# Peptides against a protein of PDB entry 6TME, part 11

Target 1, 324 residues: chain A of PDB entry 6TME
Amino acid sequence: NRLKRAYIALQAWKKAFYSDPFNTAANWVGPDVCSYKGVFCAPALDDPSVLVVAGIDLNHADIAGYLPPELGLLTDVALFHVNSNRFCGVIPKSLSKLTLMYEFDVSNNRFVGPFPTVALSWPSLKFLDIRYNDFEGKLPPEIFDKDLDAIFLNNNRFESTIPETIGKSTASVVTFAHNKFSGCIPKTIGQMKNLNEIVFIGNNLSGCLPNEIGSLNNVTVFDASSNGFVGSLPSTLSGLANVEQMDFSYNKFTGFVTDNICKLPKLSNFTFSYNFFNGEAQSCVPGSSQEKQFDDTSNCLQNRPNQKSAKECLPVVSRPVDCS
Target 2, 324 residues: chain A of PDB entry 6TME as posed
Amino acid sequence: NRLKRAYIALQAWKKAFYSDPFNTAANWVGPDVCSYKGVFCAPALDDPSVLVVAGIDLNHADIFGYLPPELGLLTDVALFHVNSNRFCGVIPKSLSKLTLMYEFDVSNNRFVGPFPTVALSWPSLKFLDIRYNDFEGKLPPEIFDKDLDAIFLNNNRFESTIPETIGKSTASVVTFAHNKFSGCIPKTIGQMKNLNEIVFIGNNLSGCLPNEIGSLNNVTVFDASSNGFVGSLPSTLSGLANVEQMDFSYNKFTGFVTDNICKLPKLSNFTFSYNFFNGEAQSCVPGSSQEKQFDDTSNCLQNRPNQKSAKECLPVVSRPVDCS

## One batch from the design tools (peptide; made by RFdiffusion4, then SolubleMPNN)

Design b1_p8_8_s4 (from b1_p8_8, 4 letters changed)
Fold by OpenDDE base, seed 5:
Structure b1_p8_8_s4 (fold): chain B 324 residues (1-324), chain A 8 residues (1-8)
Amino acid sequence: as target 1 above (324 residues)
Amino acid sequence: SILDYIES
């Protein structure tokens, strides 16, 4: 019966294909769904004597089509990987019936609409990759209430602020890059316990960086480049004991880049170019270290190459934003 | 960078 439901779902999906250039679904014929290319069966958790469809892997199939609601019949699916296709439309709400969902990867497709809130209904979800789509609107705060290991949101059309619930996230990797997020980074960011990599690249974020960033002791990658951040770098950044890659380039930062930041013990690359910094410690100077790479290009630094003109600098540097 | 991650 479970495989029969799977058959119905998979046949409906095949029917929803507009193009299958690699003929991936060519063998999707007959009741033996476990033999279907990209369909993986496993013993059911509740009855090991019964085979069920436990996984879908159609990665890189270049399939054009949509996800029909009948996919909700795949109630035993725990792994759903369909990246690098040309699926369009919305993620069906019927997928809420896939209560075993563990990994959901629909990245690099043409999905549209709001955040797929159906993902929030999956109690066991650990991996969420929806990057490189056209999802839009607000990011639901509840996403960070989930016990996710990784949250990939980059390269979408998400708007609004980053939810304050971010501090509740247990994810090691979170990407916000290349969206339309605005507002400040929430102060609650410092409460992220397992964070290793966080990327804010290319949004409309603004304001001062919260001091609480310095509490992210396990962060190895922190990229806040290409935003509208202002003020000085928080002195608390000296607390980033494990940061290896740090990028603050293409913002509106001012002030002095301190020795305490540039001497972070694990720092490998620190890019703070294209800002309005008016001073830097000697340890921040490019070439000052063999083990660290720095980029101070296009700031307001004296006696450094490739800096902004006085005309560009004076209006900004003379009116530093007070983040206190 | 995680942005360079390609799952497949």
Scores: peptide ipSAE 0.023, ipTM 0.705, DockQ to the pose 0.050
Fold by OpenDDE base, seed 4:
Order: C-alpha cells, then structure tokens, then sequence
Structure b1_p8_8_s4 (fold): chain B 324 residues (1-324), chain A 8 residues (1-8)
C-alpha cells in the first residue's frame, strides 16, 4: 500500500526532526497522511482510484533535522519543497526511487557534502534549487544534460571549473553566484538557447569573456561581477538585443566601453565600475540617458569622477590582455 | 530578476 509506505516515511522524518518551532508536524499522527500539514495527496498517475502522496511543502517551517533514508518510500512525490529550514546532513541516495520528481527545492538549509547526484537520476526534473547550503566540490557536467527550466546553485561551496556542458542546458535561469568556481566561462555558453538570466557573481572566474556570449539573444540579466575577468568586453555583446541588466563590475577588464554596448535597445542598467577601462563612449556616461543607468566608477577614465589613480591604472592599462 | 534570488 502506497499510503502505508508514505506513513512509514513521514513518521521516520518526524523522528528525524530536532526542532519544530511552529509545530508543523504536530498533526503528523495516524495513518491519514493526506491530512498531515505540508503533505499533499493526489490520484496516482497509473491508477486514478488510488490516492498517493504527490507533494511536500514545508517551506519556511524553520525545522531542524535531517532527511532520513526512509524518504525514499515516498515514490509518488513530484513536488518536494522544504526551503528555509534548518535541515542538515546529506540528501539521501534513496531519493532515487522518487522517479516522478519534478521540482526539488531544498534551498536555505544546512545541507553539506558533494553535489546531490541523486538529482541527476530524476528523469522528469524541471526545477532544481539547492542554493544557500553548504554543498561543495565539483559541479557534475551531467547537470546541464538535464532538461531543467531553472538551476539555482548560488551561495554554496562549489569549486573547480564550470562544465563545458553548460551549452546543452535548456534552463531559462542559472545561478552560480557566491561559490568558488574558477577558470573561464565556457565558449559553449552561447548555445544556451533558452537562457534568460545567468549570474556568476562573486566567484573566482577568470580569463576573457567568450565572444559567444553575444549569441544569447534571449538573455535579460547577465551578471559577471566580482570575478577576475580580464581583457576587453567582446564586441559581440552588441548582439544582446534583450539584455536589461548587465553587470561587469569588480573585475579586471580593460579597453574601451563602446557605443554598441551602451546603446543596446533594452538595456536599463549597465554597471562596469571597479575595472580598468580607459575609455568609454558618450552613450556610456552616467546621466547621458534618462532611460538607462550607468556606473563607471573606479576605472581608468579621463575626465570622470571617482576614478583610480594613475599609479594604479598604468601597470594594468599598459599591459592589456589580448583576448583574440 | 534573478538578482532578487541572490539578495534574498
């Protein structure tokens, strides 16, 4: 009996709670699991006459505990949302049995260990949110082979390079922010056909920006701030016809910020502060447009306020990195 | 905006 298995799983989970400040699991008593707070039942896909646990929503419950292996008995769960809790430990490998998993949100918890590879086993997964945890190590390349709509990885401890497979991703939103990723942005990035928003903020990324970024026709948000990028901005950025928010601040960029970038038709905010740019087009000057906001602070620009000293600029500007 | 996710 599916509900009996669910009962076993949910009772094991309740036992794994260290703290339940809102008494969320107070009514988790008895065999009627469909009445449990945060547990949602639906007719089974294979038999509409059978009721199964299809979803878990414990968002914002501030529960401290861990995920026991018995959760693998929840084989009918398609929606698993437990964000903003204090769950710790690792994601159980037994969750591989949840073959209907569609949305998995464990964000804002205290999970540790490597990337939860069990997520790769879910054939129908569309939404993966593991942000604001303590996941560490390498990002498996296979994550981008999955037909995901959203991938949230930000605010973890991931390291190493971004996989070349990123170009295979069908996600509209991908976040890498506030990890320890290093190396270059893969040239394959331009192949992300559905990408709307991508964020690289606050990593150890370096090298030149790939020209292929300009192929991201659907991107509305591109943030590469707080990294170690070098060289000039690719001229191909003129191809970002739909970009609204663009941030390259806090890098080591050099060269000239051109009209073809600052005049992008949908551009609303373009921040390129805290770099080593030595020139900008008039269209890039803050205040030059009422419809666009620019920040050119702390560059090597002449006749602009709040720029770096000549002493700081000269050694960098005189040795521009050739990205060609 | 994705920035809302980062700042939250």
Amino acid sequence: as target 1 above (324 residues)
Amino acid sequence: SILDYIES
Scores: peptide ipSAE 0.024, ipTM 0.694, DockQ to the pose 0.037
Fold by OpenDDE base, seed 2:
Structure b1_p8_8_s4 (fold): chain B 324 residues (1-324), chain A 8 residues (1-8)
Amino acid sequence: as target 1 above (324 residues)
Amino acid sequence: SILDYIES
């Protein structure tokens, strides 16, 4: 009976394919769905004598089509990986019936509409990848209430502010890159316990960096480049004991880049180019270390090459933003 | 880079 439901779902999905360049679904014929390419069966959790569809892997199949509502019949699916296809439309609400969903990867597709709130209904979700789509609107605050290991949101059309609930996230990897997020980074960011990598690249974020960033002791990658951040770098950044890659380039930062930041013990790459910094410690100078790479290009630094003109610097440097 | 992170 469960496999019969899966058959109905998979046949509906095959019918929803507009193009299958690699003939991935060519063998999707007959009731033996467990033999279907990209379909994986396993013993049911509630009855090991029953075989069920537990996973879908259609990664890199370049399939054009949409996700039909009949996919909600795949109630035993825990792994759903369909990245690098050309699926369009919205994520069906009927997927709420997939209560075992553990990993959901629909990245690199053509999905549109608001954040797929159906993902919030999955109690056991650990991995969410919706990057490289056309999802739009506000990011639901509830996303960070989920016990996710990874949250990939980059390369979408998300707008509004980053929810303050970010501090509740237990994810090790979070990306916001290449969206339309605005406002400040929430101060609650410092409450993230397991964060290793966070990327804000290419948004419309602004304001001062919160001091609480310095509480992110496990962060190895922190990239806030290509935004509208202002003020000085927080002195608390000296607390980033494990940061290896840090990028603040293409912002409107001012002030002095301190030794405490440039001497971070694990720092290998620190880019603070294309800002309005008016000073840097000797430890921040490119070429000052063999172990660390720095880029101070296009700031307001004295006696450094490739800096902004006094005309460009003066209006900004003379009006420093007080972040206190 | 996180942008090149491979799914689990």
Scores: peptide ipSAE 0.026, ipTM 0.705, DockQ to the pose 0.057
Fold by OpenDDE base, seed 3:
Structure b1_p8_8_s4 (fold): chain B 324 residues (1-324), chain A 8 residues (1-8)
Amino acid sequence: as target 1 above (324 residues)
Amino acid sequence: SILDYIES
């Protein structure tokens, strides 16, 4: 009996709660699991006459505890949303039995350990949110082989390089922000044909920006701020026909910010502050447009306010990195 | 910002 298995799983989970400040699991009593708060039943896909637990929503419950292996008994769950809790430990490998998993949101918790590779075992997964946790180590390349719509990885402890397989991703939204990623952005990034928003904020990324970024014609948000990028901005950025928000601030970029970038047709905000740019087109000057907002603060620009000193600029500007 | 994306 599927509901009996669900009962076993949910009771095991209740026992794994250390704190339930909103008494969310107060009604988690008895065999009628479909009446449990945050538990949602639906007709089984293979037999519409049978009710199964199809979804969990414990968002914002502030529950402290862990995920016990018995959760693997919830084999009919397609939606698992438990964000904004205080769950700790690791994601159980027993969740591999949840073959219908479609949306998995464990964001804003206290999960630790390596990337939860069990997520890679779910053939129908479309939404993955593991942001605001303490996941660490390498990102498995296989994550980008999956047909995901969104991948939220920000605010974790992931390290090493971004996998070259990123170009295979069909995701519209990908966040890497506030991790420990290093190395270069893969040139394969330009192959992300469905990408709308990508964020690299606050990592240890370095090297030159790939020219292939200019192939991201669907991107509306591109944020590479607070890294160690060097060289000039790729001229191919003129191809970002739909970019609205672009941020390259707090890097080590050099060279000239061109008209072709600042005149992008959908550009609303372009921040390139806190770099070592030694020139900008008139169209890039803050206040030059009513429809666009620019920030050129703390560069090596002549005749602009709030720039770096010559002492700070000269060592970098005199040794421009050739990205060719 | 995408970082402020509505939590599902």
Scores: peptide ipSAE 0.025, ipTM 0.713, DockQ to the pose 0.050

## One batch from the design tools (peptide; made by RFdiffusion4, then SolubleMPNN)

Design b1_p9_1_s1 (from b1_p9_1, 6 letters changed)
Fold by OpenDDE base, seed 4:
Structure b1_p9_1_s1 (fold): chain B 324 residues (1-324), chain A 9 residues (1-9)
Amino acid sequence: as target 1 above (324 residues)
Amino acid sequence: APPLVYPSF
């Protein structure tokens, strides 16, 4: 009996709660699991005469606890939303039995350990949100082989390089922000055909920006701020025909910010502050347009306010990194 | 539009 297995799983989970401040699990009593708060039932896909647990929604319940291995008995769950709780520990490997998993949101919790590789076992997964946790170590390259619409990884402890498989991703939104990622952005990034938003904020990324970024024709948001990027901005950035928000601030960029970048047709905000740029086109000057906002603060620009001293600029500007 | 970095509360 599928509902009997669900009852065992949900009762094991209730026992794994340390705190339930909103009494969310107060009605989690008896065999009628479909009446449980945050539990949603539907007809089974294989037998419409059988009712099964198809979804969990415990968003914003502030529950402290862990995910017990018995959750692997919820084999019919396609939607698992438990964001904004205080769940701790690791994602159970037993969740590999949830072969219908479509949306998995465990964001804003206290999960730890490596990337939850059990998510890679779900063939139909479309949405993965693991942001605002304490996940650590390497990102598995296989994450980008999944047909995901969104990948939220921000505000974790992920380290090492971004996998070259990123170019295989079909996701419209990918967030890497506020991790410990290092190395270069892979050249394969230009192959992300469906990409609308990509965020690299606040990592340890370095090297030159790949020219292939200019192939991201559908990108509306590109944020690479607060990293260690070097060299000039690629001239191929003129290919970002749909970019609205672009941020390169708080890096080590050098060279000249060109008209071809600042005249991008949909550009609304371009921040390139806190770098070592030694020149900009007139179209890049803050206040040059009413439709576009620019920030050139704390560069090595001549005749502009709030620039770095010659003492700070000369050692960097005189030793440009060749990105060729 | 701003990037989808923050959780929806």
Scores: peptide ipSAE 0.023, ipTM 0.669, DockQ to the pose 0.292
Fold by OpenDDE base, seed 3:
Formats: C-alpha cells, structure tokens, sequence
Structure b1_p9_1_s1 (fold): chain B 324 residues (1-324), chain A 9 residues (1-9)
C-alpha cells in the first residue's frame, strides 16, 4: 500500500521533469521504487515489517521541472534533499502530509511565491534550507517558534522586517543574506541561546545595532555588512567572547571603534571598512596584531590610508545618530 | 570558518 502510493507520487514527479541531463530518473520504471536512483527506503517507524520511502536525494541533478501535488503521497519521507536543480513553481501544500519531515533542502532552485508555510506544519523539522531561490514577501514570525538547528534563507526576495520572534529561535545557524529585509534588527536577538552564526549581508536593514547583540556569547560569526546601519557600535559587543569573524563593512556607522571590540579573545577577522568611523583604538589598526586581521578602509579616520574625503565625511560625522 | 552562505555542491 505505502509503496504503491510512493510509485504514484514518483511517476507523477518524473512526468513533471522537463529536463533530466544526467538521466537520473531513467531507472524510475516499474513498481520497485526502492531501486529508483535517489530514492531511499527504510522500515516504517510504526511497522518494521513494512518498507517505505523514507528519503529523497536528488542533489546536483540539474533537473528542470516542478513539484507536483502527488508528492504529498510520500507520507513516510523524513529526508527531502533536492538542491542544485532547476525546479520551478511553488512548494506544494500537499507536503503537509509528510508529518515525519526532518530535513528539507530545496536550495539552489527556481522556486517562487511566498515563504513555503507548509514547512511550519512539520512538527519534527530540524533543518530548513530554502536559499538561492526566488521566494518573496514577509518571513512568517512562526518560523522562529520551530525547534530548528539551522535556517537558511539567503539569496531570495524576502522583504519587510525581521520578526521579533527571532529571539525564540534555538538555531545555531541563521542566514538572512542577500534578501530585501528592512527595518532594525530586533532587540530580542540577544535571546538566541544557541546561536553560533548569523548573517545579515546585503539587505536594506537600518537603524542602530541593538545593545542586546552583546548577549550572543556563543556566536562565532556575526556579519552585518552591506546594509544601512547607523550610529556607533554597541559597547556591549565586548561580550562576544567567542566571535571569530565579524563584519560591519558597507554601512553608515559612526563614532569610535574601541579596544574592547578589537581585543575580543577569539577575534580573527574584523572588517569595519566602508563606514564613517572617525576614530579607532590602536588595537584595531590593520597590522597591529599577527593573530588578527583588520580592515579600516574607507572610513573617516585620521592618519590612515584609503579614507574618505573630508567632503564625504563631514556631513555624516558632524551629525552622528544617537542610539541611546 | 566563514558562514555557509553558498550552496554546497
């Protein structure tokens, strides 16, 4: 019974392929779906005597096509990996029937439409990768109520603000990079207990950095580059005891880059170039350490090379944004 | 290590 449903689903999917350059689905013939390339069977959790389709791996197959609604018949699938294809259209709502979904990777495809809210229906989901698609609109606040280990959203068309629910996330890695997110980083960010890596690169984010970033004591990578952030760096960044990579480049930051930031104990790379900083501590100067790399290029620093002109600096530096 | 921004092939 279960394998018959899987056969119907997989044959519908094969029919939805427009191009299969590597002939990945060439052996997708007949009722023995467990022999299909990229289809993995396992004993069912509820009945070990029953074989079911538990996983799909079609990564790097360059398949052009779409996901048909019949994929909702794959009710035993826990692993769905189809990255680096040319699948288009929307994620089918029928996938809500895949209640065992644990890892969902549809990254590097041609998916469109709003955030795939079907992912929120999966109670056991731990890994969500939807990066490098054309997903658009608002990020649902409920994504951060999920007990996810990783959330990859980068290289999409997401817009609006980052939800304040971000502070509820238990994810170790979260990527927002290369979207259209706007507004401020929520102050609730400091409540992310398990965060190791967070990336905001290349959005329309603005305002002051929240002081609560300094509460992210387990973060190893913090990248806020290529945004519209203003004001001074929070003094609380001295609390980032495990940060290794930190990037604030290509913003509108002002003020003084302090010793307390540049002397962070695990800091290996700190890029703060292409801002309007008007001073830096000696510990922030590129070449001041053998263990740390700094970039102070294109700021408003005195007696440093490759700085902005006084004409570019004066209008910004003379009117600092107060973040207090 | 840099963050995993690009897809893994």
Amino acid sequence: as target 1 above (324 residues)
Amino acid sequence: APPLVYPSF
Scores: peptide ipSAE 0.025, ipTM 0.671, DockQ to the pose 0.294
Fold by OpenDDE base, seed 2:
Order: structure tokens, then sequence, then C-alpha cells
Structure b1_p9_1_s1 (fold): chain B 324 residues (1-324), chain A 9 residues (1-9)
């Protein structure tokens, strides 16, 4: 009986709670698991006469505890939303039995260990949110071989380079922000066909921006702020016909910010502050447009306010990185 | 400080 297996799983999970401030699991008593708060039942896909546990929603429950291996008995679950809790430990490998998993949100918890590779075992996964945890180590290249609509990785402890497989991603939104990613952005990034938003904020990324970024015609948000990027902005950024929000602040960029970038047709905000740019086109000057906001603060620009001293600029500007 | 990317609720 599927509901009997679900009962075993849910009772094991209730026992794994250390704190339930809102008494969310108070009604988790008896065999009628479909009446449990945050448990959703539906007709099984293989037999519509059989009722199964299809979803879990415990979002914002502030529950402290862990995920026990018995959760692998919830074999009919397609939706697993447990964000904004205090769950700790690792994601159980037994969740590989949840072959219908479609949306997996464990964001804003206290999960630790390596990337939860069990997520790669789910053939139908479309949404993956693991942000605001303590996941560490390398990002598996295989994550971008998944047909995901969104990939949220921000605010973790991920290290190493971004995989070259990123170009295979069909995701509209990808967040790398606030990790420890290092190395260059892969040139394969330009192969991302459905990308609307990509965020690299607050990593240890370096090198030149790849020219292939200019192939991201559907991007509306591109944020590469708070990294170690060097060289000039690629001239191919003129290809970002739909970019609205662009941020390159808090890097080590040099060279000239061109008209072709600042005149992008949908550009609403372009922040390039806290770099070493030594010139900008008149179209990039803050206040030059009513439709566009620019920030050129703390560069090496002549005749602009709030710029770096010649002492700070000279060592960097005199040694431009050639990105060609 | 860099802007934060918040959880979706």
Amino acid sequence: as target 1 above (324 residues)
Amino acid sequence: APPLVYPSF
C-alpha cells in the first residue's frame, strides 16, 4: 500500500524534528496522511483509482531537524517544497526512489556536504532550488545536462570552476551568486538558448569576460559584480539586445566603456563602478539619459567625480590585460 | 556590499 509507505516516511520525519515552532506536524497522527498539514495527495499517474502523496509543502515552517532516509518511501512525490526551515545534515540518497520529482526546493535551510547528486538522478526534474545552504565542493558538470527551467545555487560554499557544460543548460534563470567559484566564465556560455537571467555576484571569478556573452540575445539580467574580472568589456556585448539590468561593478576591468554598450536598446541600469576604466563614451555618463541609469563611480575616468587617485589607477591602467 | 539574491516565497 502506497499510503502505508507514506505513513512510515512521514512518521519517521516527524521523529526527526527537533523543533516545530508552528506545530505544523501536530496533526501528523494516524493513517490518513492526506489530512496531514503540508501533505498533498492526488490520484496516482499509473492508477487513477489509487490515492498517493504527490506533494510536500512545508515552506516557512521554521522546523529544525533532518531528512531521514525513510523519505525515500515517498515514491509518488513530484513536488517537494521545504524552504525557509532549519533542516540540517545531508540530502538522503534514498530520495533517488522519487522518480517523479519535478520541483525540488530545499532553499534557506542548514544543509551541508557536497552537491546533492541525488538531484541528478531525477529524470523529470525542472526546478532545483538549493540556495541559502552550506553545500560545498565542486558543482557537478551534469547539472547543466538536465532540462531545468531554473537553477538556484546562490549563497552556498561551492568552489572550483563553473563547468563548461553550462552551455547545454536550457534554464531561463541561473544563480551562482555568493559562492567561492573561481576561474573564467566558460566560452560555452554563449550556447545557452533560453537564458533570461544570470547572476555571478560575489564569487572569486577571474580572467577576461568571454566574447560569447554577446550571443545571449534573450538575457534581461546580467550581473557579474564583485569578482576579479580583468581586461576590457567585450565589444560583442552590443549583441545583448534585451538586456535591462547589467552590473560589472567591483571588478578589475580596464579600457574604454563604449557607446555600443551604453546605447543597448532595452538597457535600464548599467553599473560599472569600482573598476579601473580609463574612459567612457558620452552615452555612458550618469545623467546623459532620462531612460537609463549609469554608475561610473570609482574608476580611472578623467573629468568625472568620485574617481580613484592616479596612484591607485597607474599600476593597473599601465598594465592592461589583453583579452584578444 | 554586493546586492543579495533573496529566496522566492
Scores: peptide ipSAE 0.026, ipTM 0.647, DockQ to the pose 0.380
Fold by OpenDDE base, seed 1:
Structure b1_p9_1_s1 (fold): chain B 324 residues (1-324), chain A 9 residues (1-9)
Amino acid sequence: as target 1 above (324 residues)
Amino acid sequence: APPLVYPSF
């Protein structure tokens, strides 16, 4: 009996709640699990005459607790949305039994430990949101071998390099922001054929930007701010025909910001402040366009306001990094 | 549109 297994799982989970401020689980009593608040039933895919628990939505419930291993009994769940809670501990390996998992959102919780590799076991997973947790360690390369539409990793404790497999991703949105990622952006990034938004904000990324970024013809948002990137902006960025928002601020970039970048046809905001750029084209100057916003603050630009001192600039500008 | 960095509350 699938609903009996679901009952066992949900009662184990209720027991794992330390706090339920909104009394979300108050009605989690008795065998009728389909009446439980935040539990959604549907006809089973293999037998439409059988009702199964197909979804969980406990978003914004502020529940403190953990995910017990008995959740692995929810074998028919395709949607698992538990964001904005205070769940702690690790994602149970028993969730590998949830082979129909399609959307998994555990964002804005207190989960810890390594990347939840159980998510990689779900063959049909399309949406993965684990942002705003305390997940740590290396990102498994296999995440980008998944046919995901979105990958939200931001605001965690992930470290090490971004896997070279990133180029295999079919995701339209990928967030790495506010982690501890280090090393270079992989050159394979240019192979991300469906990419619309990518965010690297606030990591320890370094090296030169790969020229292959210019192959991201569908990207609308590219944010690489608050890292340790060096060298010049790739001339191939002129290929970003659909970029609207671009941010390279708070890096160690040098060289000249070109017309070919600032004249990108859909560019609405380009922030390159807090770098060591020593020149910019007239089209990059803030106020040069009514349709585009630019920020050139705190660079090494001549005849511009709010620039770094010569003392700060000269040691860096005189030693440009060759990215060729 | 800005990137979906923040959770939706």
Scores: peptide ipSAE 0.022, ipTM 0.679, DockQ to the pose 0.285

